# Peptides against a protein of PDB entry 3MAZ: the designs that were tried, part 17

Target 1, 99 residues: chain A of PDB entry 3MAZ
Amino acid sequence: VLNPMPACFYTVSRKEATEMLQKNPSLGNMILRPGSDSRNYSITIRQEIDIPRIKHYKVMSVGQNYTIELEKPVTLPNLFSVIDYFVKETRGNLRPFIC
Target 2, 99 residues: chain A of PDB entry 3MAZ as posed
Amino acid sequence: VLNPMPACFYTVSRKEATEMLQKNPSLGNMILRPGSDSRNYSITIRQEIDIPRIKHYKVMSVGQNYTIELEKPVTLPNLFSVIDYFVKETRGNLRPFIA

## One batch from the design tools (peptide; made by RFdiffusion4, then SolubleMPNN)

Design b1_p12_2_s3 (from b1_p12_2, 5 letters changed)
Fold by OpenDDE base, seed 3:
Structure b1_p12_2_s3 (fold): chain B 99 residues (1-99), chain A 12 residues (1-12)
Amino acid sequence: as target 1 above (99 residues)
Amino acid sequence: LSQIEKQPDQEI
């Protein structure tokens, strides 16, 4: 049993997440999923600003916080804040995938 | 563009 997680969290693989986003783009374009290491996560997105592009980001659990592995790393207090960051930084272009 | 939009696929 997991503690409350963001609605766009799915226990899926990298490949499965890609397929989900491609199959139903109208449901959203961002998925949170388990990472390869314990207590770490990955974000998979499908943006189509110009052409469809799949990207994956590492979200590392650090103490009680989470760090998004960007050129300039961003540390946030919880996974809900991580999702909010992706939404606001893209001015709403990224939306959580709700199946 | 934001960091996210400029960032390449980073999952190893």
Scores: peptide ipSAE 0.402, ipTM 0.853, DockQ to the pose 0.795
Fold by OpenDDE base, seed 1:
Structure b1_p12_2_s3 (fold): chain B 99 residues (1-99), chain A 12 residues (1-12)
Amino acid sequence: as target 1 above (99 residues)
Amino acid sequence: LSQIEKQPDQEI
């Protein structure tokens, strides 16, 4: 069974992710990284709508799915769907960081 | 704005 990770996944820290996005904004503005523990993950984004803003989101592994911690939690079947959600919800403003 | 755009930063 092949379970690859999204192209924007990097084994980096919160700080490193922030630096990557700030250094090369033309490569994308969204990174998926390991969470603080176990099989949980974090999404780091850098949007430039009014001013540059860096935000982090928690993606919790729940059973066979993943839940994005938002005001209204969103549960999806895999990490690829998680990335897709961020892209679609922001109408393409967010793009996976590819280097 | 979407939930993503409205949500404040998290310490993660």
Scores: peptide ipSAE 0.429, ipTM 0.874, DockQ to the pose 0.798
Fold by OpenDDE base, seed 2:
Structure b1_p12_2_s3 (fold): chain B 99 residues (1-99), chain A 12 residues (1-12)
Amino acid sequence: as target 1 above (99 residues)
Amino acid sequence: LSQIEKQPDQEI
């Protein structure tokens, strides 16, 4: 199957994403969703390092790349790379939500 | 911790 979007992409709101992650943590803890602006996205995560924490990150479309809004912004060539970044940077703690 | 783990929640 050829997917143009990461498997954890869902056309859901922030609230819905939060609910999804809370209801089925075994399916993953990271969702990519539409941002407030066209061609922008948001990442919603639910990490359980100490306690469950919901966080949201802005992923801005910049030209043909994507920039994750972090203290030190990270620019990547595609959304798949964005997901990979989240996975790698958290040493696998974050896993794409697959339902 | 990574930037991701350190960064506070965003209202987006």
Scores: peptide ipSAE 0.413, ipTM 0.863, DockQ to the pose 0.771
Fold by OpenDDE base, seed 4:
Structure b1_p12_2_s3 (fold): chain B 99 residues (1-99), chain A 12 residues (1-12)
Amino acid sequence: as target 1 above (99 residues)
Amino acid sequence: LSQIEKQPDQEI
């Protein structure tokens, strides 16, 4: 059973997510996807600050919350908040990929 | 820069 997911969630692999972002950058530059373990997720982004850079982040399900694996981990109540965090922290540079 | 922008690529 899967609860409502953010619009940028796609059941795609690391490779597929990268290809999606590269193919249609105008549609957004951030994708949420299934992680390697059950109930965990990954965020794939394609930022173009200096040059196009693909990066991946672990989003770990911890209890009823989610922890973004960063140097200083950030714990949030749901996946929508996770997406919001990425948008806010990058001052709007990151935008959810909507196709 | 934010943590997001500073963080290196992860094997995920």
Scores: peptide ipSAE 0.409, ipTM 0.860, DockQ to the pose 0.769

Design b1_p12_2_s4 (from b1_p12_2, 6 letters changed)
Fold by OpenDDE base, seed 1:
Structure b1_p12_2_s4 (fold): chain B 99 residues (1-99), chain A 12 residues (1-12)
Amino acid sequence: as target 1 above (99 residues)
Amino acid sequence: LSQLEKQPDQEL
């Protein structure tokens, strides 16, 4: 059984993701994209709290779960949960980019 | 601040 990908998933490069977020900030500020290899992914965000800041996070496929590489790694069961984590952790500051 | 806000670029 195949599950669909989160709505904010796009097969784009690191550079393209950055450009998308900068071009249309009203559509959201978080993109999920393919990682550098295998079934790994990356999250690109653009926050405008004090100044515009772009950051990238690694989401590593580990077994049947996904681990967000942070000082204190966070492991979740699926990519939808990964997106949810970013939204909830930032109290809604981060929103999936919907084009 | 959340862990995300304190974390630098993770994709090296």
Scores: peptide ipSAE 0.286, ipTM 0.826, DockQ to the pose 0.766
Fold by OpenDDE base, seed 2:
Structure b1_p12_2_s4 (fold): chain B 99 residues (1-99), chain A 12 residues (1-12)
Amino acid sequence: as target 1 above (99 residues)
Amino acid sequence: LSQLEKQPDQEL
């Protein structure tokens, strides 16, 4: 049984995700997309704190969970939790891109 | 912000 994907999931490339975020910043600044390897994902964000910055994060499928590749890896039970992590960690600065 | 800010560009 496969749960629905987060609303900000798009089957786009790294380049396309960047372009989407740049083109319509009012729609959100975070995209979940397929990773380079099967069953893995990537998060692309565009934050405008001091200046616009694009960053990409790896979300690795590990067993039944997902691990965000950070200096101190964060393991979560599903992709929805992954999105929630990015939102809460940034106190709402990051918002899922919804078009 | 914490880990996210310090995290360099990843992935392929």
Scores: peptide ipSAE 0.287, ipTM 0.828, DockQ to the pose 0.724
Fold by OpenDDE base, seed 3:
Structure b1_p12_2_s4 (fold): chain B 99 residues (1-99), chain A 12 residues (1-12)
Amino acid sequence: as target 1 above (99 residues)
Amino acid sequence: LSQLEKQPDQEL
């Protein structure tokens, strides 16, 4: 049975997501979570390229697609593609948090 | 890497 949501999706708050990533960095550094608005989501990442840095991105539901709120917005067909985008764009630096 | 690194913390 295929999960309808990405494995790194957790029903957690912004604060909780940050704590999860800090506590177990070996499990991944990217979490998908509910946004403040209905049908919208947020991506929380923790990168350690130079020093630990936490960032949050908005993923907006637009029609049947999802738009990552960036300087140059990226629209994708589903949340799995959203996760894939973050992984591929960072050449594997970002990995979904699997607890 | 890309615009992801340039993007600031943007969650409202």
Scores: peptide ipSAE 0.287, ipTM 0.827, DockQ to the pose 0.756
Fold by OpenDDE base, seed 5:
Structure b1_p12_2_s4 (fold): chain B 99 residues (1-99), chain A 12 residues (1-12)
Amino acid sequence: as target 1 above (99 residues)
Amino acid sequence: LSQLEKQPDQEL
């Protein structure tokens, strides 16, 4: 049993996440997945602004919060907020992958 | 979009 997680969370590998996004881009372009450490996560995105681009971001557990590893790290209280950040930061370009 | 696009691919 897994506690409530964002809808775009899937227990998949980096490779699998990439394949999911590539295979069904109409379902969304952002996946949250487990990181190498059970306490951490990764965000895999596939943006098609100019050309398809796959990128991965680290979401590190820091205390009770989560920090998105960016040049200017962003710390948020929960994973839902993390997803929200990605959506807002891209002005809706990124959308949770829902299948 | 801004910060995200400037970031290099992580999990290297």
Scores: peptide ipSAE 0.283, ipTM 0.825, DockQ to the pose 0.677

Design b1_p12_3_s1 (from b1_p12_3, 4 letters changed)
Fold by OpenDDE base, seed 4:
Structure b1_p12_3_s1 (fold): chain B 99 residues (1-99), chain A 12 residues (1-12)
Amino acid sequence: as target 1 above (99 residues)
Amino acid sequence: MLSWLQSSDGSE
């Protein structure tokens, strides 16, 4: 049983997430999914600026917070904030995938 | 494209 999760969270693999985003780009371009270890997650995005680009980011559980492993790591209090960060940072370019 | 998007890919 999981606590409330962001709407773009799916229990899918890295490969499946990529396929989902490629198949239905109109539904969004960002998915949150389980990471390789328990309590960790990954973000998969498919951004289309010049050409389609698939990227994966680690979201590490650190205490009660989460750290997005970027070039300059960002620590946030919950997974909703993680999604919000990606949306705001890209000024809406990234949108949660809503199936 | 934003610089942070150039970060290395994560794991599974």
Scores: peptide ipSAE 0.404, ipTM 0.880, DockQ to the pose 0.453; fails the geometry check
Fold by OpenDDE base, seed 5:
Structure b1_p12_3_s1 (fold): chain B 99 residues (1-99), chain A 12 residues (1-12)
Amino acid sequence: as target 1 above (99 residues)
Amino acid sequence: MLSWLQSSDGSE
């Protein structure tokens, strides 16, 4: 049984995610994608405050939760919460890429 | 840019 994934989830590579965000910045600036291993994911963002900046974050599956590999790791119950975290922490600066 | 966004640029 597969649960629904966040709308900004795409089965794309790191490179592809970067390209997607660069090509259509109006659609959002955050993508959730498969990580290096199964059950792990990565978040690719293209923040454009002063100049475009691409960043990638590891979202590790830990038990039934997910840990965002930040300087101060944050553990959340599901991927939707992970996306929400990025949106809220940046007060809307980061928005899920929806196409 | 928020400080937490400056974390390691990890993953594949």
Scores: peptide ipSAE 0.382, ipTM 0.878, DockQ to the pose 0.449
Fold by OpenDDE base, seed 3:
Structure b1_p12_3_s1 (fold): chain B 99 residues (1-99), chain A 12 residues (1-12)
Amino acid sequence: as target 1 above (99 residues)
Amino acid sequence: MLSWLQSSDGSE
C-alpha cells in the first residue's frame, strides 16, 4: 500500500493541533502539520514530564531532504525519518498522535 | 533521553 505521509500528519492549524493533543493525550503527543510555506511543515508536541509543555518546530524542505530547526539542526531524508528522529531521540517519550 | 529539545517558535 502507498503511504506518502506519516500517520501523525493532519491538515490542521497550530491551535487545532494543540487542542487535539490536549483533548486525547492517550493517543500520542506529536503531530505533523502543514507549515506556513509550501513544502514546509511544522511539528507540535505536548510533553508531560513534569508539567504539560507545548512546543512547535519548523521542518524545512532543503533540496530533497528536510531540516528540523533545532538549536543544533538535524537534516533527514524524508518525513518518516523526521518522526522517527523525535521518537528515538526521546527514547519513546514522544509518540505519533494516531486519531 | 533528551530532557528537552531546543527550538524556535515554529510556524502556523
Scores: peptide ipSAE 0.420, ipTM 0.885, DockQ to the pose 0.390
Fold by OpenDDE base, seed 1:
Structure b1_p12_3_s1 (fold): chain B 99 residues (1-99), chain A 12 residues (1-12)
Amino acid sequence: as target 1 above (99 residues)
Amino acid sequence: MLSWLQSSDGSE
């Protein structure tokens, strides 16, 4: 089965995403959501190591790829890879929000 | 595990 979008994608606003993560932290701490433009997206995370910290990342559509706006930008071939990147790089600290 | 990643403003 081919999924068109990652399971943690929700058509929600920045505020709604934050509320979702705060309300149900056991379901995950990472949400993919629509960006300001049709082909752009944002990642909202809620990391809770010492205190809860909310961060937002821009995922920009560049040609046929996506670039995560980081200190050192990372370009990946699809949105599934974007989610995988955050999971792998944090060694599971970040997990997709599944509801 | 990576340290806390630097972020930029997302949508909205």
Scores: peptide ipSAE 0.428, ipTM 0.888, DockQ to the pose 0.378

Design b1_p12_3_s2 (from b1_p12_3 with S1M E4W I5L)
Fold by OpenDDE base, seed 5:
Structure b1_p12_3_s2 (fold): chain B 99 residues (1-99), chain A 12 residues (1-12)
Amino acid sequence: as target 1 above (99 residues)
Amino acid sequence: MLSWLESSDGSE
């Protein structure tokens, strides 16, 4: 049984995610995508503060939770919380890519 | 300015 995924989840590669964000910045600037291993994911963002900057974050499955690989790792209960974290942490600068 | 989130490289 699969639980629903965040709306910004797409089964795309790092390269494709980057292209999606660059092509339609008005639709959002954050994509959740499959990681290199099963149950792991990656977040690709295109943050445009001064200039467009692409970054990727590892979201590792740890037990029943997920850990965002940041300088100070953050562990959350589900992928929805992961997306929420990025939105809140950036005070809305990051928004899920919805197409 | 907003805080900058350091990257973790991500997959592939």
Scores: peptide ipSAE 0.149, ipTM 0.795, DockQ to the pose 0.378
Fold by OpenDDE base, seed 1:
Structure b1_p12_3_s2 (fold): chain B 99 residues (1-99), chain A 12 residues (1-12)
Amino acid sequence: as target 1 above (99 residues)
Amino acid sequence: MLSWLESSDGSE
């Protein structure tokens, strides 16, 4: 089965994504959502170590790849790799929101 | 302890 988008992708706004993560933290803490442009996306996370913290990351379409807007940008070949990056980089602290 | 990734603007 071919999945065109990661399972944690939802066509929601920044505000809606935040509410989803707050309401059901047991389902995950990371959402992929549409960006301002057709081929751009955003990642919204809710990390709860000391206190809940909401953060957003721009995922920009660059050619055939995607670049995560970080201090040191990371370029990956597809959106699945983007999700995998956040999971691996945080050693499982971030998990895709699955509903 | 895990360090934080810096934030960006995102959409909207």
Scores: peptide ipSAE 0.159, ipTM 0.796, DockQ to the pose 0.395; fails the geometry check
Fold by OpenDDE base, seed 2:
Structure b1_p12_3_s2 (fold): chain B 99 residues (1-99), chain A 12 residues (1-12)
Amino acid sequence: as target 1 above (99 residues)
Amino acid sequence: MLSWLESSDGSE
């Protein structure tokens, strides 16, 4: 069984993700990318409220779920839910990068 | 006001 990936998933490095977001901010400000391990991922965002700020988050596979490494970790059932969390938590400030 | 999410190390 092969599950689809979120539209904002790209096989890019931290550096490349940052550059993508900086180059085309109108396409979105959030990217999901591979982590250091095969089952882990990372989220890179470029939020513009007062000034542009780049941040990265670890998304760790835990059993059949995923945990976002935050001050208070958030565990979700799939990667689509992870993306949804970032969108909803920021009330739309964060949007998946679509190119 | 929107909360600001804490950053993590992430990975490359």
Scores: peptide ipSAE 0.163, ipTM 0.801, DockQ to the pose 0.371; fails the geometry check
Fold by OpenDDE base, seed 3:
Structure b1_p12_3_s2 (fold): chain B 99 residues (1-99), chain A 12 residues (1-12)
Amino acid sequence: as target 1 above (99 residues)
Amino acid sequence: MLSWLESSDGSE
């Protein structure tokens, strides 16, 4: 079975992604979506530790890898690894949104 | 304590 994109990938805008996460928080709190440039993506998260907080991250295509744009950039081999990084780095706090 | 990630502007 071919699965070229992570299950939490949706062709939605920043606004739509935010609305999806707010409407059904039980389905997950992380969405991967198209970026403003070709081959680039963005991740929208909605953490709810103390108060709901929306954050966005740039995932830039660099060669055959992907770099998460952070103060200390993280480069990974594919989008599946990018999703895994967010899950592991937050100790499971972030979970892919599965609609 | 959970690890948090720095935010970026992202894209539309």
Scores: peptide ipSAE 0.156, ipTM 0.795, DockQ to the pose 0.403

Design b1_p12_3_s3 (from b1_p12_3 with S1M I5L)
Fold by OpenDDE base, seed 2:
Structure b1_p12_3_s3 (fold): chain B 99 residues (1-99), chain A 12 residues (1-12)
Amino acid sequence: as target 1 above (99 residues)
Amino acid sequence: MLSELESSDGSE
């Protein structure tokens, strides 16, 4: 059985993710991508609150859960919840990049 | 809220 990945997941590098977000900002501003190690991921965002800002976050696999590496780490049960957290926490400012 | 989304750069 294969569990689906969030729609904003792409097998791209940090650089490629940045370029995707810059090129088509109307399609969203958040990408989930593979991390440097297996079972780990990274989130790349591009916010335009005042000026365009690119940031990257670690999403670490911990047992059956995932921990977002924030000042105050957040642990969630799956990657869908991770995406949901970013959307809800920013009150919709972040939207998954759908291409 | 937004300020809570702060951390070091994610790996690759």
Scores: peptide ipSAE 0.053, ipTM 0.708, DockQ to the pose 0.358
Fold by OpenDDE base, seed 1:
Structure b1_p12_3_s3 (fold): chain B 99 residues (1-99), chain A 12 residues (1-12)
Amino acid sequence: as target 1 above (99 residues)
Amino acid sequence: MLSELESSDGSE
């Protein structure tokens, strides 16, 4: 069965996402969640390079695509590609949170 | 790269 949303998508708030990542870091460090507006999303990550760092990213629906709000914005065709981008860009440092 | 992923103010 093809899921319409990535496995790391959860209908949680920013606070809840942060708590999930902090509580079970072995399950992954990246969550996709609803944004404030319809069809928009946010990515919450928790990286432990030197110290634990929580960061959030806007994923904006633009036409039929999605744009990740970065210093240099990246536009991708679907949310699965968004997750893939974060994984590949960090060479596997970021992993989708699966519980 | 990791250093190039500059965070933004994600929504609730």
Scores: peptide ipSAE 0.062, ipTM 0.738, DockQ to the pose 0.359; fails the geometry check
Fold by OpenDDE base, seed 3:
Structure b1_p12_3_s3 (fold): chain B 99 residues (1-99), chain A 12 residues (1-12)
Amino acid sequence: as target 1 above (99 residues)
Amino acid sequence: MLSELESSDGSE
């Protein structure tokens, strides 16, 4: 079975995503969810480096690619690559939330 | 590491 969306994608609001991550931190700390505009998405993370911190990132659809809105934007070919980027960039600190 | 940035984007 081919899944077009990453396993950590959920059709939830910003608030719901935050609650999911807080409730079951052992299941992961990163969620991909719908953005405010069509074809755009948002990433919600909950890192516990010192204390729990929630952050949100915009993932903008640009042509056939996706751009993560960072100080220095990163463009990737698909959403799976976006998730992979977050995992690799943090050396495994971020893990997709698998419910 | 990831840039310390937070977005205002989010669905309800």
Scores: peptide ipSAE 0.054, ipTM 0.728, DockQ to the pose 0.194
Fold by OpenDDE base, seed 5:
Structure b1_p12_3_s3 (fold): chain B 99 residues (1-99), chain A 12 residues (1-12)
Amino acid sequence: as target 1 above (99 residues)
Amino acid sequence: MLSELESSDGSE
């Protein structure tokens, strides 16, 4: 059985994700999208702490887990945990984009 | 202040 994807997952390109976040910032500022490889993903965020900043993160499928490519990589069991990590790590600054 | 996450290559 395939688990559902996180609500902020969209089959969009890097550019499209950026545009989505820019267009409707009130809906959230974090998108999960397909990565460069079939089983990998990317996170696109748009933070507005000082000025709007777009950043992207690799979420690499490693075995049955996922590793967020950070300075200190974080490995989590599923994509929901990945989203949760981004939310918690930023103390709610990042919120999944829901449209 | 919130600590920022270090971005990586989020290419499609």
Scores: peptide ipSAE 0.051, ipTM 0.701, DockQ to the pose 0.358

Design b1_p12_3_s4 (from b1_p12_3, 4 letters changed)
Fold by OpenDDE base, seed 1:
Structure b1_p12_3_s4 (fold): chain B 99 residues (1-99), chain A 12 residues (1-12)
Amino acid sequence: as target 1 above (99 residues)
Amino acid sequence: ELSWLESSEGSE
């Protein structure tokens, strides 16, 4: 069975995502959620290196790909690759929130 | 050492 969405995808608001990550940090620190526009998404992370920090990233649907809105934008073929990018880029510091 | 990723803000 092919799962069309990453396991860390939840139909929650920015506020709800933040609360989820704060309440259960042991379950992961990265959530994918719906964006403000159709077919767009947002990534909410909670890193705790020195102090807890919440950040949000836009994931824009562009054609058949997705672009993460970073200082230097990154375009990937699917949402699974988007999650993988955050995990690999941080060498495992970020982990998908699995509830 | 990990470096912070730049954020351009998200949406609801």
Scores: peptide ipSAE 0.053, ipTM 0.718, DockQ to the pose 0.369
Fold by OpenDDE base, seed 4:
Structure b1_p12_3_s4 (fold): chain B 99 residues (1-99), chain A 12 residues (1-12)
Amino acid sequence: as target 1 above (99 residues)
Amino acid sequence: ELSWLESSEGSE
């Protein structure tokens, strides 16, 4: 049984996520997807500041929390907070992909 | 601030 997940979560591969973001940029530019391991996830983003750039981030399950693997790791209590972090940190530049 | 580093993790 799967608990509630963020609206931008999709059971897609890295490649498929990239294609989704490229195909419909108006729907958002951030996707949460399964990671290489059962309890881990990945975030795929497509920012267009100067030119389109695709980036992927690891979201590791650590106990009951999640750690975004950044230069300075950020640990949050749930996946909703992870999405919120990306939105707030970029001051709205990143928006969850909703289709 | 976010570090714009890319991860090697995928869902394959």
Scores: peptide ipSAE 0.058, ipTM 0.736, DockQ to the pose 0.199
Fold by OpenDDE base, seed 2:
Structure b1_p12_3_s4 (fold): chain B 99 residues (1-99), chain A 12 residues (1-12)
Amino acid sequence: as target 1 above (99 residues)
Amino acid sequence: ELSWLESSEGSE
């Protein structure tokens, strides 16, 4: 059984994700995409606080959980929680890109 | 602010 993926998940490259966010910023500013390894993922965000800034984060599969690679790593039970973390921690500044 | 993100570069 394969669990569903978050709505902002797209099978795109780092470059493609960046282009998607730049082209339609009104649709959201956060994308979840495949990582360099089979069970890992990456998050690409585009924030416009002062000027547009693109950042990428590793989401590593660890056992049955996922760890967001931050200076102080955060481990969560599933990818939905990963997306929720980014939304809640930024108080809505980050929103999943819905195409 | 959003400084807590302390970004760690991702990959493909």
Scores: peptide ipSAE 0.083, ipTM 0.757, DockQ to the pose 0.352; fails the geometry check
Fold by OpenDDE base, seed 3:
Structure b1_p12_3_s4 (fold): chain B 99 residues (1-99), chain A 12 residues (1-12)
Amino acid sequence: as target 1 above (99 residues)
Amino acid sequence: ELSWLESSEGSE
């Protein structure tokens, strides 16, 4: 089966994503959602290292790739790679929310 | 390593 979007993608608002992560933290702590503009996306995470912290990141469509808006931007070929990057860079601390 | 910068964008 070919999935066009990552399993943690949901057509939800920033507020809804936050609520989803807060209600069921055992299902994961990272959601991919639509951005403010067409073809752009946002990542919402909820980490509990010390205290619960919600953060949002821009994932901008640039040509045929995607750039994660960070102090040091990271460009990747597809959204699946974007999700993988967040997982690997945090050594598994971030996990896609699977509902 | 990730620089934890918060975005002002999101669907509402």
Scores: peptide ipSAE 0.061, ipTM 0.736, DockQ to the pose 0.197

